Peptides against a protein of PDB entry 6O8C. Designs and how they scored, part 55

Target 1, 262 residues: chain A of PDB entry 6O8C
Amino acid sequence: VGLRYEKISLPKIHPRYDLDGDASMAKAVTGVVCYACRTASTLLLYQELMRKGVRWLVELVKDDYNETVHKKTEVVITLDFCIRNIEKTVKVYEKLMKVNLEAAELGEISDIHTKLLRLSSSQGTIESSLQDISSRLSPGGLLADTWAHQEGTHPRDRNVEKLQVLLNCITEIYYQFKKDKAERRLAYNEEQIHKFDKQKLYYHATKAMSHFSEECVRKYEAFKDKSEEWMRKMLHLRKQLLSLTNQCFDIEEEVSKYQDYT

## One batch from the design tools (peptide; made by RFdiffusion4, then SolubleMPNN)

Design b2_p13_3_s3 (from b2_p13_3, 5 letters changed)
Fold by OpenDDE base, seed 1:
Structure b2_p13_3_s3 (fold): chain B 262 residues (1-262), chain A 13 residues (1-13)
Amino acid sequence: as target 1 above (262 residues)
Amino acid sequence: DEILKKLEEEYKK
């Protein structure tokens, strides 16, 4: 679940010269752009934290993978050893049967041998699954984390700083409009300056909102969507690894039952 | 392993 932010819009700017209205409008614009700056900063921070989390999770899953591989290897060694021992036992029984051993005992050992061979065949499937997981985690794989560096906003984009510059310009005009309001009436030249500043305010505000929406919010949303998809896939992969580990334990337990015959 | 050893011993007799 990503960060929630409020949708913001600029207040309506009236073309009419009105010292009280212009001061109020400028105050509102300042507030909106200030919120945009703070939001952009928060969204950036979130993405940076998520990137760290992604890297951490990749390493965690790689560790899980390695542990599973080690467990699989252990089971393969144990299973192969057990199979070899049972094969020797079968040969001994076959020789003894010529001297008077009951066929029933040989049948039991042969059945165990068959079961162990089936378990051995299942190891091939586990190995194939592990190889698939490894390929998915590898560079260029379906679960590569390269998207985390490509999607979203980055500190190097300087989006917050760019918005802050615009906010500073807007704030300066707001303070002037506050002074103008206090004068109640302006001389002709001062009135013309006020009107020009109002146009500048509009320009800066529009630029800020455009930058915020297109370069901050849009890219953040793309990053969020991609991260959620990737996280679901990674969690599923981790469950697969756990399943494979459990299969190895199950095989090991079953093999242990037959070790008494070796 | 113990069973194998016993079986081998019996076979050698």
Scores: peptide ipSAE 0.000, ipTM 0.390, DockQ to the pose 0.002; fails the geometry check
Fold by OpenDDE base, seed 2:
Structure b2_p13_3_s3 (fold): chain B 262 residues (1-262), chain A 13 residues (1-13)
Amino acid sequence: as target 1 above (262 residues)
Amino acid sequence: DEILKKLEEEYKK
């Protein structure tokens, strides 16, 4: 879920000296740059919140991983215990057969033993999967959150502050242009100052828009894209963990059926 | 465990 922002553009600045037009233009420019400042702030906030979310999700998934590992370990212990007991039972039956006891029971126990060994072999696959997940979650892994610190805009960049400075300059010129408009006619020197300020306004506005586009929006979009990709992968990984957990439960349930034979 | 014990008892008889 990315923040929607409107594409903003500067109004056309006419080179002609026109007090009314210049005041109107300056007002519009002020509005646009003001919007840019607000948008930049919002985009920054979004990214900061997302970074917090990323950190939270990482911890959550790590917890899920640990729980899965714990469950797997528990199942392995239970399974191994069951296997050992069945093996003892097999040995007892083998001895009893020497004393004319029924071979049918030995066959059944032997089959159970074989099934348990198969279950044990499946644990190897689960272990391998867990190792893969661990490697992906590890520092430097494919699902590391290092991108969250690298991509996007950060408070330390002071982009909002930089834009605000430019906005302040533009706003001052706008207010002056309002005054100039009220005068209807300016003296030569004042007219020259007005023209100069108009150039300054254009310069500041262009700088602001460039900064907004290149340093705020572009970086935000990169962050957004990266976050979406990462999030999808993390959610998929979480589903994989859940699947592995369920496999452990399935094995545990199956083992429980054979515990009565021990 | 109980089955194992029973089997052992039968074997000892």
Scores: peptide ipSAE 0.000, ipTM 0.386, DockQ to the pose 0.002
Fold by OpenDDE base, seed 5:
Structure b2_p13_3_s3 (fold): chain B 262 residues (1-262), chain A 13 residues (1-13)
Amino acid sequence: as target 1 above (262 residues)
Amino acid sequence: DEILKKLEEEYKK
């Protein structure tokens, strides 16, 4: 899971004045920072896609939750109605027994009543589970998607643009070093300028790599890790909802067996 | 990557 990217490092920058070496070094630095810029863009796009996916999944799970709640409500209504009818029947048979009428079915009806009460108790557990799930999905809950807006890199950070500015500066120096190399030998003043530009190149390159590492890669990795953890939890929650739904269907099926007594 | 791929497949439905 996650985008694979190559670990990049800057070439060694030697303090020695060497037109051929400096041009080669500058070329390599340009390539590395260019790769960093492209990679940063790719990592950003990946995160934006993941954020869309997170939002989609949240809505999907909310729909699943609402469906489960609806089913639970239907079952509760049916079950309560059945219980009330059985209780009325029990009372009638009890009265018949008081007047010495045969009530052979009283025992069976009483057993049914007991079973229905057990089913009603299980509904309480389902309700508690649904409340827990609702709490977890609510704002501030353990499965809230607020992290997706906070973690990682965002277009508003303008990291790619910042890296591109540094890349432009580096590229300019590289082209100058390529020209310097072609001259084979520089006058004293041009040599001093070359040395200063080499220092500038080092500064820009270091700044670019630090920015890439700290503001792009590190934040991306944090986002990736958080998204994987959150996704696992959400998938598990969805399975829990499915289980609760199935329990409701099972209860409904069992209650249907006793509807003839109501 | 696998999770993202699965999510994309479901989102595109």
Scores: peptide ipSAE 0.017, ipTM 0.561, DockQ to the pose 0.009
Fold by OpenDDE base, seed 3:
Structure b2_p13_3_s3 (fold): chain B 262 residues (1-262), chain A 13 residues (1-13)
Amino acid sequence: as target 1 above (262 residues)
Amino acid sequence: DEILKKLEEEYKK
């Protein structure tokens, strides 16, 4: 679940010169851009945390993979040993049959041998699956985490700092407008400055909102979407590994049943 | 292994 943020918009700016209205408007603009700065910072933090989480999950899954490979290898060794023993037993019985000894036991051993060979074949399928997983986890694979470093916003982008600069400019104008309001009436020159500052305020505010929307929010949403998709795939892969591990245990258990015949 | 040994013993008889 991604961070919920409120959609913000700039207040309506009235073209009419009004000291009270302009001060109120400037206050509102300051508030909106301040919220944008804070939100941008929060979104950045979230992404950084997610990047850490992604790295952690990659390592976790790699560990799971290695454990599964280890277990598979163990089972293969055990299975091969059992097969070799059964094959020796079959050879002995075949020799005994030539001397008119009981044939009933040979059939059972032969059936066991056939079952073990089937288990060996299934182990080959597990190996293939593990190789596929390894390929997907490899650098440049389908589950590579390179997107986490490319998508979204980064501290190096200095988006928060850029917004803060604009906020500072806006805040300065707001404070001036607050003073202007207190004067109730401005001289001609001061009035012209006020009007000019109002235009500056609008410019800074628009720039801030554009930057926030395009460089912060949009990129964050893209990052979020990719992260969710990637996370689902990784979790599924982890489940696959668990399934493969369980299959190895099942094979091991079945082989154990036949060890008494060797 | 024990079964194999027993079988070998029986064969040698």
Scores: peptide ipSAE 0.000, ipTM 0.372, DockQ to the pose 0.002; fails the geometry check

Design b2_p13_3_s4 (from b2_p13_3, 4 letters changed)
Fold by OpenDDE base, seed 5:
Structure b2_p13_3_s4 (fold): chain B 262 residues (1-262), chain A 13 residues (1-13)
Amino acid sequence: as target 1 above (262 residues)
Amino acid sequence: DELLEELEKEFEA
């Protein structure tokens, strides 16, 4: 679950000239845009932390993969050695059988040989699975982490700074509207300036909200969705690697039963 | 939040 944030909206800006109403409205707008700035910063921080986590997890899974490959290699060497020894034994017993000796023993050894060959075949499946995993983890693979650098918001986008600039403009107008309210009545020229500033306030506020929505929230949500999907896949992959490792141990244990015949 | 929390736990381990 990603960070929770409240849905924010600008208060309705009435076209009528009202010093009390305009001051109140400007205060509310300032609060909303301030919240947007803080939220944008928090969302950015979250994404940066997640990117670090993604990189960490990739390295962890690569280590798991390498360990599994190493174990698989050890088992293959052991198994192949055992198979070669059993095959030599089979040949010896076949020669002895020509003089009517060791017929029952030959049957047992041949059965062991068959079992070992089955185990060897299963190793082929493990190898194929490891190759698939390697492909998925490789650059351009299905589990590549390139999305983490592409999706979402980044410090280089300077979204928080851009919002802060707009907030500063809005705050300045708000403070002026507080003063205007205190005057109770404005002269004609000051009234016209107030009206003009109200239009500026509207412009800055709408620009801030659009930027917040389109460049911060939307991109964050896309990043969040992508990260959740990727994380589930990576966790599943780790389970697969564990399963493959266990299969290698099982094969090794089975081979150990026949080492006395080698 | 849940994913981040899980990752943080793993980082600490």
Scores: peptide ipSAE 0.019, ipTM 0.567, DockQ to the pose 0.009; fails the geometry check
Fold by OpenDDE base, seed 1:
Structure b2_p13_3_s4 (fold): chain B 262 residues (1-262), chain A 13 residues (1-13)
Amino acid sequence: as target 1 above (262 residues)
Amino acid sequence: DELLEELEKEFEA
């Protein structure tokens, strides 16, 4: 569950002009922002895969629901048929009792009839539960997957591309600082350019880290939390469906015991 | 169903 990423921070940038130190600092900054780019890409990929998984799970649960509804309908038809047959049998025995005393048999059949009526009443509860599940799975329901399209980061945000642009700018400055270091000493004009580039590097790095933290990591964490919550609810719902299915099978089995009497 | 049919036959008799 969830990709682990390391918390990254920018190295301290010293204002002092130092060709060796500035090259080393620029290298470190490049590494940190590079890691941010890769991490942002990985987090985006994870979210996209999860969105696909969410859609798949919704369809799976809907299929399970439809199968349960179908089974419930079959059981209701069978149960109603059995009840009607038992009622006919009760009427026949009531007429026969006027001629022959079959009181014990009539009592047994009447008990069966009472049990079947209780089973029929339980079907109403199952129906209500199925309707509740259907409402929860509806587009406006509590288990709607609309959050998956709203929360988190998306390819359309172009966060990775934006970070890559900043990384390119930083990398360019790093390579220049590497060259400056190799010169060991710069002329006055080149020294001033170096100092300005150092300020630009700081600006780009800060912008990259802020964007990464606020637009990538934060939104990812929100998506992750919503995903976990939704998944727990969906799994619970699936268990409820399974329970309802089993109840239908239990009723069907009970009814089958009395079909031999009709 | 078979039992019901037999009972119905006995009653009509």
Scores: peptide ipSAE 0.000, ipTM 0.294, DockQ to the pose 0.002; fails the geometry check
Fold by OpenDDE base, seed 2:
Structure b2_p13_3_s4 (fold): chain B 262 residues (1-262), chain A 13 residues (1-13)
Amino acid sequence: as target 1 above (262 residues)
Amino acid sequence: DELLEELEKEFEA
Protein backbone atom coordinates (compact mmCIF):
# COMPACT_ATOMS: atom_id res chain seq x y z
CA VAL B 1 0.00 0.00 0.00
CA GLY B 2 1.47 3.28 -1.12
CA LEU B 3 0.77 6.85 -0.18
CA ARG B 4 -2.34 8.35 -1.58
CA TYR B 5 -2.19 11.79 -3.07
CA GLU B 6 -4.67 13.97 -4.82
CA LYS B 7 -4.29 14.90 -8.42
CA ILE B 8 -3.69 18.58 -8.69
CA SER B 9 -4.03 20.95 -11.58
CA LEU B 10 -3.38 24.60 -12.09
CA PRO B 11 -6.33 26.92 -12.16
CA LYS B 12 -7.30 28.52 -15.39
CA ILE B 13 -5.17 31.53 -16.13
CA HIS B 14 -6.87 34.24 -18.09
CA PRO B 15 -4.76 36.41 -20.33
CA ARG B 16 -6.88 39.45 -19.56
CA TYR B 17 -5.54 42.00 -17.16
CA ASP B 18 -7.73 41.82 -14.05
CA LEU B 19 -6.35 42.79 -10.67
CA ASP B 20 -8.97 40.91 -8.70
CA GLY B 21 -8.86 37.85 -10.89
CA ASP B 22 -5.10 37.82 -11.03
CA ALA B 23 -4.80 37.99 -7.26
CA SER B 24 -7.25 35.13 -6.87
CA MET B 25 -5.53 33.10 -9.53
CA ALA B 26 -2.14 33.71 -7.97
CA LYS B 27 -3.46 32.60 -4.61
CA ALA B 28 -4.77 29.40 -6.10
CA VAL B 29 -1.55 28.73 -7.97
CA THR B 30 0.42 29.28 -4.80
CA GLY B 31 -1.75 26.76 -3.04
CA VAL B 32 -1.38 24.16 -5.75
CA VAL B 33 2.37 24.45 -5.99
CA CYS B 34 2.63 24.45 -2.22
CA TYR B 35 0.73 21.20 -2.19
CA ALA B 36 3.07 19.84 -4.83
CA CYS B 37 6.07 20.67 -2.66
CA ARG B 38 4.59 19.00 0.37
CA THR B 39 3.48 15.99 -1.60
CA ALA B 40 6.86 15.61 -3.24
CA SER B 41 8.47 15.68 0.17
CA THR B 42 6.08 13.08 1.51
CA LEU B 43 6.55 10.82 -1.48
CA LEU B 44 10.29 11.07 -1.11
CA LEU B 45 10.11 10.22 2.56
CA TYR B 46 7.94 7.23 1.84
CA GLN B 47 10.38 5.90 -0.70
CA GLU B 48 13.31 6.35 1.63
CA LEU B 49 11.49 4.46 4.34
CA MET B 50 10.58 1.74 1.90
CA ARG B 51 14.19 1.41 0.85
CA LYS B 52 15.12 0.87 4.46
CA GLY B 53 12.38 -1.68 4.75
CA VAL B 54 13.58 -3.47 1.65
CA ARG B 55 17.10 -3.72 3.02
CA TRP B 56 15.76 -4.99 6.30
CA LEU B 57 13.62 -7.62 4.63
CA VAL B 58 16.52 -8.82 2.50
CA GLU B 59 18.59 -9.37 5.60
CA LEU B 60 15.74 -11.12 7.33
CA VAL B 61 15.22 -13.51 4.45
CA LYS B 62 18.93 -14.18 4.23
CA ASP B 63 18.90 -15.09 7.89
CA ASP B 64 15.96 -17.40 7.30
CA TYR B 65 17.84 -18.98 4.45
CA ASN B 66 20.91 -19.57 6.55
CA GLU B 67 18.86 -21.14 9.30
CA THR B 68 17.21 -23.44 6.81
CA VAL B 69 20.55 -24.44 5.35
CA HIS B 70 21.85 -25.15 8.81
CA LYS B 71 18.88 -27.32 9.65
CA LYS B 72 19.16 -29.16 6.36
CA THR B 73 22.81 -29.85 7.01
CA GLU B 74 22.04 -31.20 10.44
CA VAL B 75 19.43 -33.54 9.07
CA VAL B 76 21.72 -34.75 6.32
CA ILE B 77 24.39 -35.64 8.84
CA THR B 78 21.92 -37.47 11.03
CA LEU B 79 20.38 -39.28 8.12
CA ASP B 80 23.72 -40.34 6.70
CA PHE B 81 24.77 -41.65 10.06
CA CYS B 82 21.60 -43.64 10.37
CA ILE B 83 21.99 -45.06 6.87
CA ARG B 84 25.52 -46.18 7.59
CA ASN B 85 24.44 -47.92 10.76
CA ILE B 86 21.57 -49.67 9.04
CA GLU B 87 23.85 -50.79 6.26
CA LYS B 88 26.20 -52.33 8.79
CA THR B 89 23.30 -54.10 10.40
CA VAL B 90 22.13 -55.42 7.07
CA LYS B 91 25.54 -56.85 6.38
CA VAL B 92 25.63 -58.57 9.74
CA TYR B 93 22.25 -60.11 9.20
CA GLU B 94 23.18 -61.27 5.75
CA LYS B 95 26.09 -63.11 7.24
CA LEU B 96 23.90 -64.59 9.91
CA MET B 97 21.46 -65.83 7.31
CA LYS B 98 24.18 -68.08 6.04
CA VAL B 99 24.12 -69.84 9.40
CA ASN B 100 20.34 -70.46 9.46
CA LEU B 101 19.03 -67.39 11.24
CA GLU B 102 15.57 -65.91 10.77
CA ALA B 103 15.01 -63.97 7.53
CA ALA B 104 12.12 -61.91 8.88
CA GLU B 105 14.32 -59.49 10.76
CA LEU B 106 16.52 -58.97 7.75
CA GLY B 107 13.49 -58.06 5.71
CA GLU B 108 12.43 -55.43 8.19
CA ILE B 109 15.86 -53.87 8.35
CA SER B 110 16.11 -53.88 4.59
CA ASP B 111 12.81 -52.06 4.38
CA ILE B 112 14.08 -49.45 6.79
CA HIS B 113 17.18 -49.07 4.70
CA THR B 114 15.06 -48.49 1.62
CA LYS B 115 12.99 -45.87 3.41
CA LEU B 116 16.08 -44.05 4.60
CA LEU B 117 17.47 -44.01 1.09
CA ARG B 118 14.26 -42.43 -0.11
CA LEU B 119 14.59 -39.76 2.54
CA SER B 120 18.13 -39.18 1.45
CA SER B 121 16.95 -38.71 -2.10
CA SER B 122 14.46 -36.10 -0.95
CA GLN B 123 17.33 -34.15 0.54
CA GLY B 124 18.65 -33.68 -2.94
CA THR B 125 15.45 -31.96 -3.91
CA ILE B 126 15.64 -29.72 -0.86
CA GLU B 127 19.21 -28.84 -1.74
CA SER B 128 18.21 -27.94 -5.26
CA SER B 129 15.44 -25.73 -3.93
CA LEU B 130 17.81 -23.99 -1.56
CA GLN B 131 20.23 -23.39 -4.38
CA ASP B 132 17.47 -21.84 -6.41
CA ILE B 133 16.54 -19.58 -3.52
CA SER B 134 20.16 -18.61 -3.03
CA SER B 135 20.50 -17.69 -6.67
CA ARG B 136 17.40 -15.53 -6.50
CA LEU B 137 18.69 -13.71 -3.43
CA SER B 138 22.18 -13.25 -4.80
CA PRO B 139 23.35 -9.97 -6.22
CA GLY B 140 21.94 -9.72 -9.69
CA GLY B 141 19.36 -12.36 -8.91
CA LEU B 142 15.68 -12.10 -9.61
CA LEU B 143 15.00 -10.81 -6.13
CA ALA B 144 17.87 -8.38 -5.97
CA ASP B 145 17.03 -5.02 -4.43
CA THR B 146 18.87 -2.99 -7.05
CA TRP B 147 15.56 -1.62 -8.26
CA ALA B 148 15.13 0.18 -4.95
CA HIS B 149 18.19 2.25 -5.70
CA GLN B 150 17.33 2.87 -9.31
CA GLU B 151 13.61 3.48 -9.26
CA GLY B 152 11.77 6.40 -7.76
CA THR B 153 13.01 9.70 -6.46
CA HIS B 154 16.01 10.32 -4.25
CA PRO B 155 17.18 13.16 -2.05
CA ARG B 156 20.04 13.78 -4.45
CA ASP B 157 17.53 14.69 -7.14
CA ARG B 158 16.64 17.77 -5.09
CA ASN B 159 13.11 17.78 -6.44
CA VAL B 160 11.66 19.36 -3.32
CA GLU B 161 14.24 22.11 -3.35
CA LYS B 162 13.63 22.83 -7.01
CA LEU B 163 9.92 23.06 -6.41
CA GLN B 164 10.47 25.24 -3.38
CA VAL B 165 12.44 27.74 -5.43
CA LEU B 166 9.60 27.98 -7.88
CA LEU B 167 7.11 28.27 -5.05
CA ASN B 168 9.06 31.15 -3.58
CA CYS B 169 8.95 33.00 -6.86
CA ILE B 170 5.25 32.34 -7.21
CA THR B 171 4.53 33.42 -3.66
CA GLU B 172 6.37 36.66 -4.15
CA ILE B 173 4.28 37.46 -7.18
CA TYR B 174 1.12 36.51 -5.31
CA TYR B 175 1.88 38.98 -2.55
CA GLN B 176 2.54 41.65 -5.11
CA PHE B 177 -0.76 40.89 -6.77
CA LYS B 178 -2.48 41.30 -3.42
CA LYS B 179 -0.97 44.75 -3.17
CA ASP B 180 -1.92 45.53 -6.74
CA LYS B 181 -5.48 44.51 -6.01
CA ALA B 182 -5.58 46.83 -3.04
CA GLU B 183 -4.57 49.72 -5.26
CA ARG B 184 -7.63 49.03 -7.43
CA ARG B 185 -5.91 50.76 -10.34
CA LEU B 186 -2.30 50.78 -11.40
CA ALA B 187 -0.34 53.33 -13.33
CA TYR B 188 0.82 52.34 -16.77
CA ASN B 189 4.27 51.24 -15.69
CA GLU B 190 2.98 49.25 -12.74
CA GLU B 191 0.40 47.65 -14.96
CA GLN B 192 3.08 46.52 -17.35
CA ILE B 193 5.09 45.09 -14.48
CA HIS B 194 1.99 43.26 -13.30
CA LYS B 195 1.51 41.75 -16.72
CA PHE B 196 5.11 40.63 -16.87
CA ASP B 197 4.85 39.13 -13.41
CA LYS B 198 1.78 37.26 -14.51
CA GLN B 199 3.78 35.71 -17.32
CA LYS B 200 6.49 34.78 -14.88
CA LEU B 201 3.93 33.28 -12.56
CA TYR B 202 2.55 31.15 -15.33
CA TYR B 203 6.00 30.06 -16.38
CA HIS B 204 7.03 29.09 -12.86
CA ALA B 205 3.75 27.35 -12.17
CA THR B 206 3.81 25.26 -15.33
CA LYS B 207 7.42 24.36 -14.74
CA ALA B 208 6.61 23.32 -11.19
CA MET B 209 3.66 21.20 -12.22
CA SER B 210 5.56 19.53 -15.01
CA HIS B 211 8.44 18.76 -12.70
CA PHE B 212 6.09 17.46 -10.04
CA SER B 213 4.23 15.21 -12.43
CA GLU B 214 7.13 13.87 -14.41
CA GLU B 215 9.92 13.75 -11.88
CA CYS B 216 8.05 13.11 -8.65
CA VAL B 217 4.70 11.44 -9.21
CA ARG B 218 5.55 9.29 -12.20
CA LYS B 219 8.75 8.00 -10.69
CA TYR B 220 7.03 7.38 -7.39
CA GLU B 221 4.34 5.33 -9.07
CA ALA B 222 6.97 3.26 -10.82
CA PHE B 223 8.74 2.71 -7.53
CA LYS B 224 5.51 1.75 -5.84
CA ASP B 225 4.62 -0.80 -8.49
CA LYS B 226 8.03 -2.41 -8.39
CA SER B 227 8.06 -2.46 -4.62
CA GLU B 228 4.72 -4.21 -4.46
CA GLU B 229 5.77 -6.83 -6.94
CA TRP B 230 9.08 -7.39 -5.23
CA MET B 231 7.44 -7.62 -1.83
CA ARG B 232 5.03 -10.29 -3.00
CA LYS B 233 7.89 -12.32 -4.38
CA MET B 234 9.88 -11.98 -1.19
CA LEU B 235 6.97 -13.07 0.94
CA HIS B 236 6.48 -16.06 -1.29
CA LEU B 237 10.15 -16.87 -0.95
CA ARG B 238 9.85 -16.82 2.82
CA LYS B 239 7.00 -19.26 2.59
CA GLN B 240 9.12 -21.52 0.44
CA LEU B 241 11.88 -21.40 3.02
CA LEU B 242 9.42 -22.27 5.74
CA SER B 243 8.19 -25.20 3.71
CA LEU B 244 11.72 -26.47 3.25
CA THR B 245 12.38 -26.10 6.95
CA ASN B 246 9.29 -28.09 7.74
CA GLN B 247 10.36 -30.80 5.34
CA CYS B 248 13.65 -31.03 7.18
CA PHE B 249 11.85 -31.41 10.48
CA ASP B 250 9.62 -34.08 9.00
CA ILE B 251 12.60 -36.03 7.80
CA GLU B 252 14.30 -35.67 11.15
CA GLU B 253 11.23 -36.99 12.89
CA GLU B 254 11.00 -39.96 10.59
CA VAL B 255 14.67 -40.77 11.02
CA SER B 256 14.23 -40.72 14.77
CA LYS B 257 11.85 -43.65 14.45
CA TYR B 258 14.60 -45.82 13.12
CA GLN B 259 17.33 -44.85 15.55
CA ASP B 260 16.51 -47.82 17.75
CA TYR B 261 17.57 -50.10 14.94
CA THR B 262 20.96 -48.54 14.69
CA ASP A 1 2.10 27.36 -25.54
CA GLU A 2 -1.12 28.99 -26.65
CA LEU A 3 -1.71 30.61 -23.32
CA LEU A 4 1.71 32.19 -23.30
CA GLU A 5 1.16 33.43 -26.78
CA GLU A 6 -2.11 34.99 -25.76
CA LEU A 7 -0.47 36.60 -22.78
CA GLU A 8 2.27 37.98 -24.96
CA LYS A 9 -0.28 39.47 -27.28
CA GLU A 10 -2.00 41.06 -24.35
CA PHE A 11 1.23 42.61 -23.18
CA GLU A 12 2.14 43.92 -26.60
CA ALA A 13 -1.22 45.66 -27.01
Scores: peptide ipSAE 0.020, ipTM 0.567, DockQ to the pose 0.077
Fold by OpenDDE base, seed 4:
Structure b2_p13_3_s4 (fold): chain B 262 residues (1-262), chain A 13 residues (1-13)
Amino acid sequence: as target 1 above (262 residues)
Amino acid sequence: DELLEELEKEFEA
């Protein structure tokens, strides 16, 4: 779930000289650019928090992987031990059969041996799956978090500061336009300055909105989309690890049934 | 931040 923000647009700027209209317009522009600054800051904060979350999740999944590998190793050791013991028992019974002992017990032990070998074959699949997961988590793998450093906006971009500079310029003009409005009528030179400032206001506002849209919002949306995709993949990987762990437990449980023959 | 807070107060009013 990403941050919801409202789409903002600049008010219409009329070319006609109007002290009341210009003050009102300047106020509206100030509000819009102020909102852009706040939104840009919030979007940046969200991305920084998400980057921390990404790093945390990577470490968590690596821990899950290591635990699964550990469990798999334990099961392999237990299974191999059980297989070796059953094989020894089979050899003993084969020798005893030469001395006229019952064949029924040998058949049962041989069946257990066959079942254990089938369980052992499944370990290869688990190992291959773990290797695949390891590859995906490795640097340069499909689940690498390098995108988190490349996508989106960063504090080093200084987007908020750049917008703040423009906001300061706009705010200064707004306050001047409030004063101009209070005068009701300006001298010729002051009128020319007012007209010039109105052009500056438009320039700063347009620059701010372009910067906000292209360097803040667009990059944020790209980051958000990439993060959601990556998160889905990571969650799926965690489920795969859990499945592999459960398979190890299932094998361990089945092997435990045959430990009485060891 | 102070300027933004002041502006917010002016626009909420």
Scores: peptide ipSAE 0.029, ipTM 0.723, DockQ to the pose 0.027

Design b2_p13_4_s1 (from b2_p13_4, 4 letters changed)
Fold by OpenDDE base, seed 2:
Structure b2_p13_4_s1 (fold): chain B 262 residues (1-262), chain A 13 residues (1-13)
Amino acid sequence: as target 1 above (262 residues)
Amino acid sequence: PLLPEVPLLPETE
């Protein structure tokens, strides 16, 4: 679940000249755009933290992979050693069987040899699975973290700064409207200036909200969705690695049962 | 000189 934020909208702007209403409207607009600025900043921070988390998780999973590969290699060495020893034993007993000695023991050792060979064959499947995992973790793989750099918003986009500029313009108009309200009545020229400022305020506010929605919120949502999908895949991958590790341990344990014959 | 008369803004939501 990503960061929660409230959906914001601009207050209704009445076309009528009203010093009290315009001051109140300007205050509300200032509040909304201020919230947009803060929200954009928070959304950006969240994404930056998530990007760090993604990088960290990739390294963690790579470490898990390397540990699994190491364990697999250890098991292969142990298994191969055991197979070689059993094969030597089989040869000895085959010679003894030619003189009609130890035929029953040869059967048992031969069965062990067959079991070990089956275990050895399973290593091929583990290897293939590890190769698949490696390919997915590799650059350009399905679990590459390139999306984290592409999706969402970035500090370089300067969205917060752009919104802040608009907020500053809006705030200035708001403070002027507070003064205008205090005057109770404006002269004709001041009234016209007030009307122009109201148009400017609307323009800045609309621009801010459009920018916030399209360049901040929308991109954040895309980032969030992509991150959730990627995280699910990574968690599944970790489970797969754990399964492979456990298979290696199981094989090692099985081989240990036959060490007395080697 | 006086500023030109500014028309009312359209109502916006």
Scores: peptide ipSAE 0.022, ipTM 0.627, DockQ to the pose 0.842
Fold by OpenDDE base, seed 5:
Structure b2_p13_4_s1 (fold): chain B 262 residues (1-262), chain A 13 residues (1-13)
Amino acid sequence: as target 1 above (262 residues)
Amino acid sequence: PLLPEVPLLPETE
């Protein structure tokens, strides 16, 4: 998952004055830094799209949570109603036993009451699990999406623009070196300027590569790793919510077996 | 949703 990029490196820069070699080197450097600019832009776009995806998934999981809570509430109401009705029935039968021996029926109803109370106890566990999920999704929780706004690269960092400035400087020197090559031989002053520009090219290139590696690639990889980890946790959370929903349905089904007694 | 992996290749100059 994510974008794969090719590792880029600067060509070897020879200290020796060579008009043909320097023009070729400058061309290669221009190509490498141009690739870095495009890659940085693509990596930024990917991260922005992923941030949108993260927000979308958070809303989806919140909807799943709310649906589960709603179902749980419905089941609790039904179960509580059933328990109250059974308790009333038990009281009536206890009074009737004083007049007529219906001990077997009372025993059956009492057993049903006990089973319903066990089901009610399981609702407490479901509630606790839902509260845990809510806490994890809440601001500052373990599954908060705050990392998506902090990790990686952002448009406000202006990394692409910074690289583009360096690329422009490099490209200018490259075009000058093409002209110098065409002259085949430079006068002393022009040769000294060429040597000085070669040094400038080196500094711009190294600065561009450092910026690309440290401020673009490294931060992107950190964002990617964090996003994958977070995504796995969110998918697991959705499975937990589904499990809780199924438990609610199971309880509802079990309660329906005793509705004839209510 | 996660984006698919896309290869970023250098330009052939």
Scores: peptide ipSAE 0.019, ipTM 0.595, DockQ to the pose 0.014; fails the geometry check
Fold by OpenDDE base, seed 1:
Structure b2_p13_4_s1 (fold): chain B 262 residues (1-262), chain A 13 residues (1-13)
Amino acid sequence: as target 1 above (262 residues)
Amino acid sequence: PLLPEVPLLPETE
């Protein structure tokens, strides 16, 4: 998961004054830094899209949670109603037993009552699980999405723009070196300017690559790792919600079997 | 005025 990019490095820079070599080197440097700019832009875009996805997933899981809570509430009401009806029936049969009526039926009803009480006891566990999930989704919880706003690179950092400025400087020197190459020989002053510009090119290139590595790539990788971890936890939570929902349905189904006895 | 001679760059790998 994540964007694949190639590891880039600056070409070797020779210290010797060579118009042909310097033009070729400058071209290569321009290419590398250009790739860094494009890569930085792509990495930024990916992170922004992922942030949108994170927000979307949070809302989806909240909806799932609310549905589960609603279903649980419905089942609790139904179960409580059924228990109350069975308890009334038990009382009636107990009175009838005092006059030597059907002991077998009372036993069956009592067993049903016991089963219903067990089902009712499971509601506490479901409630506790829902509360745990709610706490994890709450602000400051373990599954809060605050990391998505903190980790990685952001448009406000202007990393792409900063790299582009450096690229522009490098490109300008490259075009000058192409001209210098075409002259085949420079006068003394122009030669000194060329040498000075070569130093500037190296400075800009090094700065660009450092910025790319430290402020773009490293932060992207941190964001990626955090996003993967968070995503796994969220998917697990959704599975837990599904399990709780299924438990509610199972209870409802079991209760429905006894509705004819009420 | 002529510019001073600029020293060669160190080799960068």
Scores: peptide ipSAE 0.023, ipTM 0.629, DockQ to the pose 0.843
Fold by OpenDDE base, seed 4:
Structure b2_p13_4_s1 (fold): chain B 262 residues (1-262), chain A 13 residues (1-13)
Amino acid sequence: as target 1 above (262 residues)
Amino acid sequence: PLLPEVPLLPETE
């Protein structure tokens, strides 16, 4: 799970003035920072897609919850109806028992009544579980998706654009160093400009790499870790909902066995 | 005017 990327580092920058070496170094730096820009863009896109996926999953789980609540309600209504009918029958047989009639049938109906009441009691546990799930899914709950808006990198951070600006500066210096290399020797002023540009290149490169590492990679990894944790919890919750739904179906099936007495 | 002499860069990684 998550996007894999290669760890990048700046090439060694020698302090010595060397037109061939400096051009080669500048080329390598340009390549590294270019990779950082592309990687930052890809990491951003991944996070945006994941945020969409998170929102989708939240809605899906809410739908699953509502479906489970609906099924539970249906079963409660059916069960309560059966209980009421059995209770009426029990009352009739109790009256008949007073005149010494149908004692064996009363025992059977009373046993069914007891079983139905046990099934009804299990609905309280299901309700409590649903309430817990609802609280976890609610705003401010343990499964709130607020982290998806807080963690990671966002388009508004302009990280890719900031890196691109630095890359442009580095690229310009690289092209100048290619020209300098072609001249083989520079006049004193041109040599000093080359040295200054090498300082600028170093500054831009280090700034780019620091920004990439601290503001892109680190935040992405934090987002990834949070997303994985949250998704595991959400998937577990979906399994809990499915279990509760199955319990409702099991109760409904059990109640159907007693319909001949209602 | 001529630019002043620039010191060597610190060696990086």
Scores: peptide ipSAE 0.023, ipTM 0.628, DockQ to the pose 0.884

